Peptides against a protein of PDB entry 5KEZ. Designs and how they scored, part 85

Target 1, 320 residues: chain A of PDB entry 5KEZ
Amino acid sequence: NVAIYNPFRPWWERYQPVSYKLCTRSGNEDEFRNMVTRCNNVGVRIYVDAVINHMCGNAVSAGTSSTCGSYFNPGSRDFPAVPYSGWDFNDGKCKTGSGDIENYNDATQVRDCRLTGLLDLALEKDYVRSKIAEYMNHLIDIGVAGFRLDASKHMWPGDIKAILDKLHNLNSNWFPAGSKPFIYQEVIDLGGEPIKSSDYFGNGRVTEFKYGAKLGTVIRKWNGEKMSYLKNWGEGWGFVPSDRALVFVDNHDNQRGHGAGGASILTFWDARLYKMAVGFMLAHPYGFTRVMSSYRWPRQFQNGNDVNDWVGPPNNNGVI

## One batch from the design tools (peptide; made by RFdiffusion4, then SolubleMPNN)

Design b2_p15_6_s2 (from b2_p15_6, 10 letters changed)
Fold by OpenDDE base, seed 2:
Structure b2_p15_6_s2 (fold): chain B 320 residues (1-320), chain A 15 residues (1-15)
Amino acid sequence: as target 1 above (320 residues)
Amino acid sequence: SWAEEQYKKYVESLK
């Protein structure tokens, strides 16, 4: 991915890829392989956050400022480490003046235009699908158990399916023969927009962002909400079917107080309430649960916003 | 920086 130095190595640089090389601040491919092996050997499975909707920002300076030193040129859409070229992006398909998503009520824009300037891959092309599949298959062959698909809302479900259809079975050294990768898709659906979580049920599980948002309001006792109202928690509250849901109290985005779910989201900053929410989530038989492991950072609020919400995990001068 | 501006826009897109 791109190496960002202003601010200094923010967490979100991870979501601006310039190659599919397993070479980041977390380590190199050999170290990753070693970690996967060690984890699998003790029954801990690895699921990779796969960023496959886009490459880096369109205005990032060309050069070799990346975690593995790979050259890239956003201006010319040149990512030779893949390789991608101008033919592999949706620049000509997006019809907005800016090239970015301008109207989230237009599903076509949401999927064909750039997410906040991030170069949007032409996932309709078999070449692009194959390059992504090769990346994911390499991970599968290493021994990962599945994937979180980042920004799934911004990809056509059919394109996702086409990629998934190219995937190998899981590594038989640790998984039963014929096992398929576990897939969950990040789709932010809190209502009010045309793209629905149900559009993606065919590809795997989806994130249920209503879960953390609503649970937060209940635990906080906002708007007269009571714990007793959780009697029909799950589908009774309008959530997706349990077998399609991946649930969580908070994630890396909304933990910073300005993502999907808003201020209702509970985090470790409110330890008592957070423990209540996480405990409830783990006890209640709805969805596939995900527990957050995070870190503290020096929050500095200005006008209600944390100006340090970019801060990544603890590191030594950029090295994790 | 441009990167920071993109981050802010990204955050807004999550709402």
Scores: peptide ipSAE 0.023, ipTM 0.611, DockQ to the pose 0.841
Fold by OpenDDE base, seed 1:
Structure b2_p15_6_s2 (fold): chain B 320 residues (1-320), chain A 15 residues (1-15)
Amino acid sequence: as target 1 above (320 residues)
Amino acid sequence: SWAEEQYKKYVESLK
């Protein structure tokens, strides 16, 4: 991914890829293989957060300022480490003046235009699908069990399906022959927009962002909510079907106090309430559960916003 | 910086 130095190496630089090389501040490919092997040997499975909707920001300077030193040129859409060129992006398909998503009530903009300047890959092209599948198959070969598909809301479900159809079976060293990768898709659907979680049910599970938002409201006792109202928790609260839901109390985005769920989201900063919410989630049968593992950072609030919400995880490899 | 601005826009887009 791109190396961002202002602010200094933020967490979100990881979501601006310039290659599919396993070489980041989290480690190199050998270290990753070692981790996956050790985890699989004790029954712990690995699911990769796969960023396949886009490459880096369109305004990032060209050069080799990346975690693996790969050259890239956002201005010319040149990513030779893949390789991608100007033919592999949706620049000509997006019809907005800025090239960015301007109206989230327009599904075509949401999927064909750039998410906040991030160069949008042309996933309709078989070449692009194949390059992504190659990346994911490499991970499957290493021994991962599946994937979180980042920014799935911004990809056409059919394009995702086309990529998934190219995936190999899981590594037979650890998984039964014929095993398929576990897929869950990040789709933010709190209502009010044309893109729905149900659009993606055919590809795998979907993140249910209503879960953390509503649970936070209940645990905080906002709006007269009571724990007794959780009797029909799940589908009874308007959530997606249990067998399509991946549920969580918080994620890295809304942990910063902004994003889907708003101020109701509970985090480790509110330890007591957070433990209550996580405990309830793990005890209740609805959905496939995910527990957050995060880190502390020096929060500084200005006008209700944490100006240090960019701070990345602890790191001791300053060379990368 | 541009990166900071994009991050802010990204966060807002998640709402």
Scores: peptide ipSAE 0.024, ipTM 0.575, DockQ to the pose 0.846
Fold by OpenDDE base, seed 3:
Formats: sequence, C-alpha cells, structure tokens
Structure b2_p15_6_s2 (fold): chain B 320 residues (1-320), chain A 15 residues (1-15)
Amino acid sequence: as target 1 above (320 residues)
Amino acid sequence: SWAEEQYKKYVESLK
C-alpha cells in the first residue's frame, strides 16, 4: 500500500493498495506465512481484510513510496506491480463531475464512482476479477480461512460473486477437503439508501451495523431504552437474518467516533459499558460475532472531532 | 494534508 507520511503512517494507509504483494508495515510474505502456520496449528484461523474495490487515492504522488517499494502512478492509473492500467478503472463509467461519489442515493454512483478519491476498479472486467482472485487464492493457499471484503457496498454483488466463484478450496493441511473460504462483506446499511444488505446475502455474511448502534443505545440507557427490550434482540429489532449477520460492538471506523452508529457506539474508552456490551454479544446467539482488539491513542478533540483519529497502532518509525 | 482530507471524507461517507 501507499506509505503516507502526512499524517505519519496513519492506519488507513492500509486501505490504499498499490499492489497485492504481501509486503507491508506489519511484515513480509515469509513472516505472514509463518504467522498463518503457527496460528492454524493451534486452531486459530486467519481472515484477511481484502481491499479489492479500489487502489490508492487519485491524487497521491507517483513514485515508489509504498510499503513494498512498488512503483505506482495514480494519475495515469498505472499499477505495474499488479498490473493495472487505465483500462482497469471505472473512470469512463462514472458520470459525476468530480469522478467521486456525490450522491449516495444513486446506487450506480456508489458502485461506479470513486470512494473519496480512491481509484475505482472496473470489477466487471474478467481481467480485474482474475487479478483479484489470484491475490485471494494466493492467500488461501497460504492457509487463510476467509476474507472480510472491504467496501463491499461499493461493489456490485454480481462482480463480487464472479470473483468468489474463482476461489480455491481452503488449504487441506488445516481444513477439511472441499472447504470454502468464509466470506463476510462490509456493507453499511442503516436504512434510507438504495443499497441494501440483502443485496449481498448471496455472497456470504454481511456486517450488521445496526447491532452496535442499537446495543450502544440500550446499554447507555438512551431514549428510555431498557435491557429488557433486548428480549427479541436480532431479527426482532429489524436486523438481517442471523445466518447472514456478522455482528460487532465497534470497528476501527466507528471506534473513532465516526461512521455508522454515531455517538452510540461503545468502545474501550468506556470500559465498563463496553465490557457489558461485548459480554452480551458473546452470550447472545444472534449472528457471527467479532471482537475488536485495539489500542489507545492521544485523542485531541476539536469541535467535537478527534484530530488524531488517524493514529495507527503503536509502531517503531512506521513499522508495527 | 490531502491524505487527511480524504480520510475525513471517507469517514463521513460511512455515516
């Protein structure tokens, strides 16, 4: 991915890929293989956050400022380490003046235009699908158990399916023969927009962002909410079917006070309430649960916003 | 910075 130095190596630089090389601030491919093996050998499975909707920002300077030193040129859509070129992006398909998503009530824009400047891959192309599948299959062969598909809301479900249909079975060294990768898709659906979580049910599980938002409200006792109201928690609260839901109290985005859920989201900053929420989540049968493991950072609020919400994990000069 | 601006826009888009 792009190495960003202003601010200094933020967490979100990981979501601006320039190649599919397993060479990042966390380590190289050999180290990754080693970790996956060690984890699998003790029954801990690895699920990769796969960033496949886009490459890096369109305004990032060309060069070799990346975690693996790969050259890239956003201006010309040149990513030779893949390789991608101008033919592999949706620049011509997006009809907005800016090239970015301007109206989230237009599903076509949401999928075909750039998410805040991130170069949008033409996932309708078999070439692009194949390059992504190759990346994911490499990970499968290493021994990962599945994937979180980042920014799934911004990909056409059919394109996702086409990629998934190219995936290998899981590595039989650790998984039963014929096992398929576990897939969950990040889709933010709080209602009010045309893109629905149900659009993605056919590909795997989806993130249920209503879960953390509503649970936070209840635990905080906002708006007269009571724990007793959780008697029909799950589908009774308007959530997606349990067998399609991946649930969580917080994620890296809304932990920082932004994103789906708003101020109701509970985090480790509210330790007692957070433990209550996580405990409830783990005890309740609804959905597939995900627990957040994070870190403290020097929060500085200005006008209600943390100006340091970019801060990544503790690191040594950018190396985790 | 540009990078920070893009991050902020992304975060806002998640609401």
Scores: peptide ipSAE 0.023, ipTM 0.615, DockQ to the pose 0.848
Fold by OpenDDE base, seed 5:
Structure b2_p15_6_s2 (fold): chain B 320 residues (1-320), chain A 15 residues (1-15)
Amino acid sequence: as target 1 above (320 residues)
Amino acid sequence: SWAEEQYKKYVESLK
């Protein structure tokens, strides 16, 4: 991915890929393979956060300022380490003046235009699908158990399906023959927009962001909410079917204050309430549960916003 | 920076 130095190596630089090389601040491919092997050998499975909707920001300077030193040129859509070229992006398909998503009530913009300047891959192209599938299949070969598909809301479900159809069975060294990768898709659907979580049920599970938001309001006792109202928790609260839901109290985005769910989201900063929420989540059968493990950073609020919400994990001058 | 600006826009899009 791109190396961002202003601010200094933020967490979100990881979501701006320039190649599919397993070479980042987390380590190299050999180290990753070693970790996956060790984890699998003790029954711990690895699920990769796969960024396949886009490459890096369109305004990032061309050059080799990336975690593996690969050259890239956003201006010309040149990513030779893949390789991608200008033919592999949705620039011509997006009809907005800026090339960015301008209206989230227009599903075609949400999927065909750039997410905040991130170069949008032409996932309708078999070439692009194949390159992504090769990346994911390499990970499957290493021994990962599945994937979180980042920014799934911004990809056409059919394009995702086409990629998934190219995936191999899981590595038989650790998984039964014929096992399929576990897929969960990040889709922010709190209502009010045309893209729905149900659009993606055919590809795998989806994130249920209503879960953490609503649970937060209840535990915080906001709006007169009571714990007794949780008797029909799950589908009774308008959530997606349990067998399609991946649930969580918070994630890396919304724990930073202004993501999906807003201020209702409980985090480790509110230790007591957070423990209550996580305990409830783990005790309740609804959905596939995910527990967050995060880190403390020096929060500085200005006008209700944490100006340090970019801060990544603990590191030594950029080295994790 | 541009990167920070884009990040802020991203965060806003999550609301």
Scores: peptide ipSAE 0.018, ipTM 0.499, DockQ to the pose 0.854

Design b2_p15_6_s3 (from b2_p15_6, 9 letters changed)
Fold by OpenDDE base, seed 3:
Structure b2_p15_6_s3 (fold): chain B 320 residues (1-320), chain A 15 residues (1-15)
Amino acid sequence: as target 1 above (320 residues)
Amino acid sequence: SWAEEQYKKYVASLK
């Protein structure tokens, strides 16, 4: 991914890929292989956060400022380490003036235009699908158990399916023969927009963002909410079917949230309430559970926004 | 969208 220095090595630089090489702030490919092996040997499975909707930001300067030293040129859509070129992006497909998503009520924009300047890959192309599949298959062969598909809302479900159909079975050294990778898709669906979580059920589980939001209001006792109202927690609260839901109290994004909606999210900053929420989640049968492991950073609020929400985990001069 | 700004912070951070 790109190495960002302003701000200094933020957590979100990981979501600006320039190659599919396994060289990052966390280590090289050999170290990753070693980690996967050690984890699998004790029954801990690895699920990779796969960033496959886009490459890095349109405005990032060309050069070799990346975690693996690979050259890239966002301006010309040149990512030779893949390789991708201008033919592999949706620039000509997006019809907005800016090239970015401007209207989330337009599903076509949401999927064909750039997510906040992130260069949008043409996932309809078999070439692009194959390059992504090769990346994911490499990880599968190393021994990962599955994937979180980042920004799935911004990809056509059919394109995702086409990629998934190219995936290998899991590594038989640790998984039963014929095992398929576990897939969960990040889809933000709080209602009111045309893209629905149900559009993605055919590909695997989806993130249920209503879960953490609603649980937060209940635990916080906002608007007269009571724990007793959780009697029909799950589908009774309008959530997706349990067998399609990936649930969580918070994630790396919404723990840094702002505004009215973000305020309901419980995080480690509110330790007691957070433990209550996580405990409830783990005890309740609804959905597939995910527990967040985060870190403290020097929060500084200005006009309701944390100006340091970019801060990544503890590091040594950018190396984690 | 509002939801994206609230729950997908890395997008907002890229602005």
Scores: peptide ipSAE 0.064, ipTM 0.796, DockQ to the pose 0.109; fails the geometry check
Fold by OpenDDE base, seed 4:
Structure b2_p15_6_s3 (fold): chain B 320 residues (1-320), chain A 15 residues (1-15)
Amino acid sequence: as target 1 above (320 residues)
Amino acid sequence: SWAEEQYKKYVASLK
């Protein structure tokens, strides 16, 4: 991915890929292989946050300022380490003046235009699908168990399906023969927009952002909400079917006050309430649970916004 | 919508 130095190596630089090489702030491919092996050997499975909707931002300077040193040129859509070129992006498909998503009530914009300037891959193309599948298959062959698909809302479900159809079975060294990768898709659906979580059920599980938002409201006792109302927690609250739900109290985005859930989201900053929420989540059978492991950072609020919301996990000069 | 606005905030953090 792009190496960002201003601010200094933010967490979100990981979501600006320039290649599918497995060399990042966390280590190189050999180290990753080693970790996956060691984890699998003790029954700990690895799920990769796969950024496949886009490459880096269109405004990032061309060069080799990347975690693996690969050259890239956003201006010309040149990512030779893949390789991608101008033919592999949705520049011509997006009809907005800016090239970015301007109206989230327009599903075509949401999927065909750039997510806040991130170069949008033409996932309709078999070539692009294959390059992504190759990346994911490489990981599968290493021994990962599945994937979080980042920004799934911004990809056509059919394109995702086409990629998933190209995936290998899981590595038989650790998984039963014929096992399929576990897929969960990040889709923010709080209602009111045309893209629905149900659009993605065919591909795997979907993040249920209503879960953390509503649970936070209840535990905070906002609007007269009571814990007793959780008797029909899950589908009874209008959430997606349990077998399609990936549930969580918070994630890295809404932990920072961004995105779905707003101020209702409970985080480790509210330790007691957070423990209650996480405990409830783990005790309740609804959905597939994900527990957040985060870190403290020096929050600095200016005009209600944390100017340090970019801060990544503890690191040594950018190396995690 | 409120959800849209919140989503935009989420997206903005990635640039």
Scores: peptide ipSAE 0.047, ipTM 0.773, DockQ to the pose 0.093; fails the geometry check
Fold by OpenDDE base, seed 5:
Structure b2_p15_6_s3 (fold): chain B 320 residues (1-320), chain A 15 residues (1-15)
Amino acid sequence: as target 1 above (320 residues)
Amino acid sequence: SWAEEQYKKYVASLK
């Protein structure tokens, strides 16, 4: 991915890929392979956060400022490490003046235009699908158990399916023969937008962002909410079917005060309430649970916004 | 909508 130095190595640089090389601040491919092996050997499975909707931002300077030193040129859509070129992006398909998503109520824009400047891959193309599948298959062959598909809301479900149909079975060294990768898709659906979580049920599980938002409201006793109202928690609260839901109290986005759920989201910063929420989540049978493991950063609020919400994991001069 | 505003904030965190 791109190496951003202003601010200094933010967490979100990871979501601006320039190649599919397993070479980031977390380590190199050999180290990753070693970790996956060691984890699998003790029954811990690895699920990769796969960024396949886009490459890096269009405004990033061309050059080799990337975690693996690969050259890239956003201006010309040149990513030779893949390789991608201008033919592999949706620039011509997006009809907005800026090339960015301008109206989030337009599903076509949401999927065909750039997410906040991130170069949008032409996932309709078999070439692009194949390159992504090769990346994911490489990970599968290493021994990962599945994937979180980042920014799934911004991809056509059919394009995702086409990629998934190219995937290998899981590595038989650790998984039963014929096992398929576990897929969960990040789709922010709190209602009121044209894209629905149900659009993606055919590809795997989806994130249920209503879960953390509503649970936070209840635990905080906002708007007169009571714990007793949780008697029909799950589908009874309008959430997706349990067998399609991946649930969580918070994630890396909304614990920073931005994203789905708003101020209702409980985090480790609210230790007591957070423990209550996580405890409830783990005790309740609804959905597939995900527990957050995060870190403390020096929050500095200005006008209600944390100016340090960019801060990544603890590191030594950029080295984790 | 509230949902849209939350989404916009989410998007903003990615750049």
Scores: peptide ipSAE 0.038, ipTM 0.770, DockQ to the pose 0.091
Fold by OpenDDE base, seed 1:
Structure b2_p15_6_s3 (fold): chain B 320 residues (1-320), chain A 15 residues (1-15)
Amino acid sequence: as target 1 above (320 residues)
Amino acid sequence: SWAEEQYKKYVASLK
């Protein structure tokens, strides 16, 4: 991915890919392979956060300022490490003046335009699908069990399906022959927009962002909400079907106040209430549960916003 | 939506 130095190596640089090389500040490919093997050998499975909707920001300077030293040129859409070129992006398909998503009530813009400057891959092209599938298949062959598909809301469900149809079975060294990768898709659907979680049910599970948002209000006792109202928690609260839901109290985005849920989201910063929420989630049968593991950073609030919300995880292993 | 706008602001910082 792009190496960002201002601010200094933020967490979100990981979501600006310039190649599909397994070479980041988290480690190299050998270290990753070692981790996957060790985890699988004790029954712990690995699911990769796959960033396949886009490459890096269009305004990033060309060069080799990346975690694995790969050259890239956002201005010319040149990513030779893949390789991608100007033919592999949706620049000509997006109809907005800026090239960015401008109206989130227009599903076509949401899927065909740049997510706030991030170069949008032309996932309708078989070439692009194949390059992504090769990346994911390499991970499958290493021994991962599945994927979180980042920014799924910004990809056409049919394009996602086309990629998934190219995937190998899971590695038979650890999984039964014929096993398929576990797929869950990040789709922010709190209502009021044309793109719905149900659009993606055919590809796998979907993130249910209403879960953490509503649970937060209940645990915080906002708006007269009571724990007794959780008797029909799940589908009874208007959430997606349990067998399609991946649920969580917080994620890396809304932990920092960026994503869906707003101020209701509980995090480790609110330790007591957070433990209550996580405990409830783990005890309740609704959905596939995900527990957040994060880190502490030096928060600095200005006008209600943490100006240090960019701070990445601790790193002292010498990986650039 | 409000949620999407918040996400947009986050992504804007990626430029």
Scores: peptide ipSAE 0.060, ipTM 0.786, DockQ to the pose 0.102

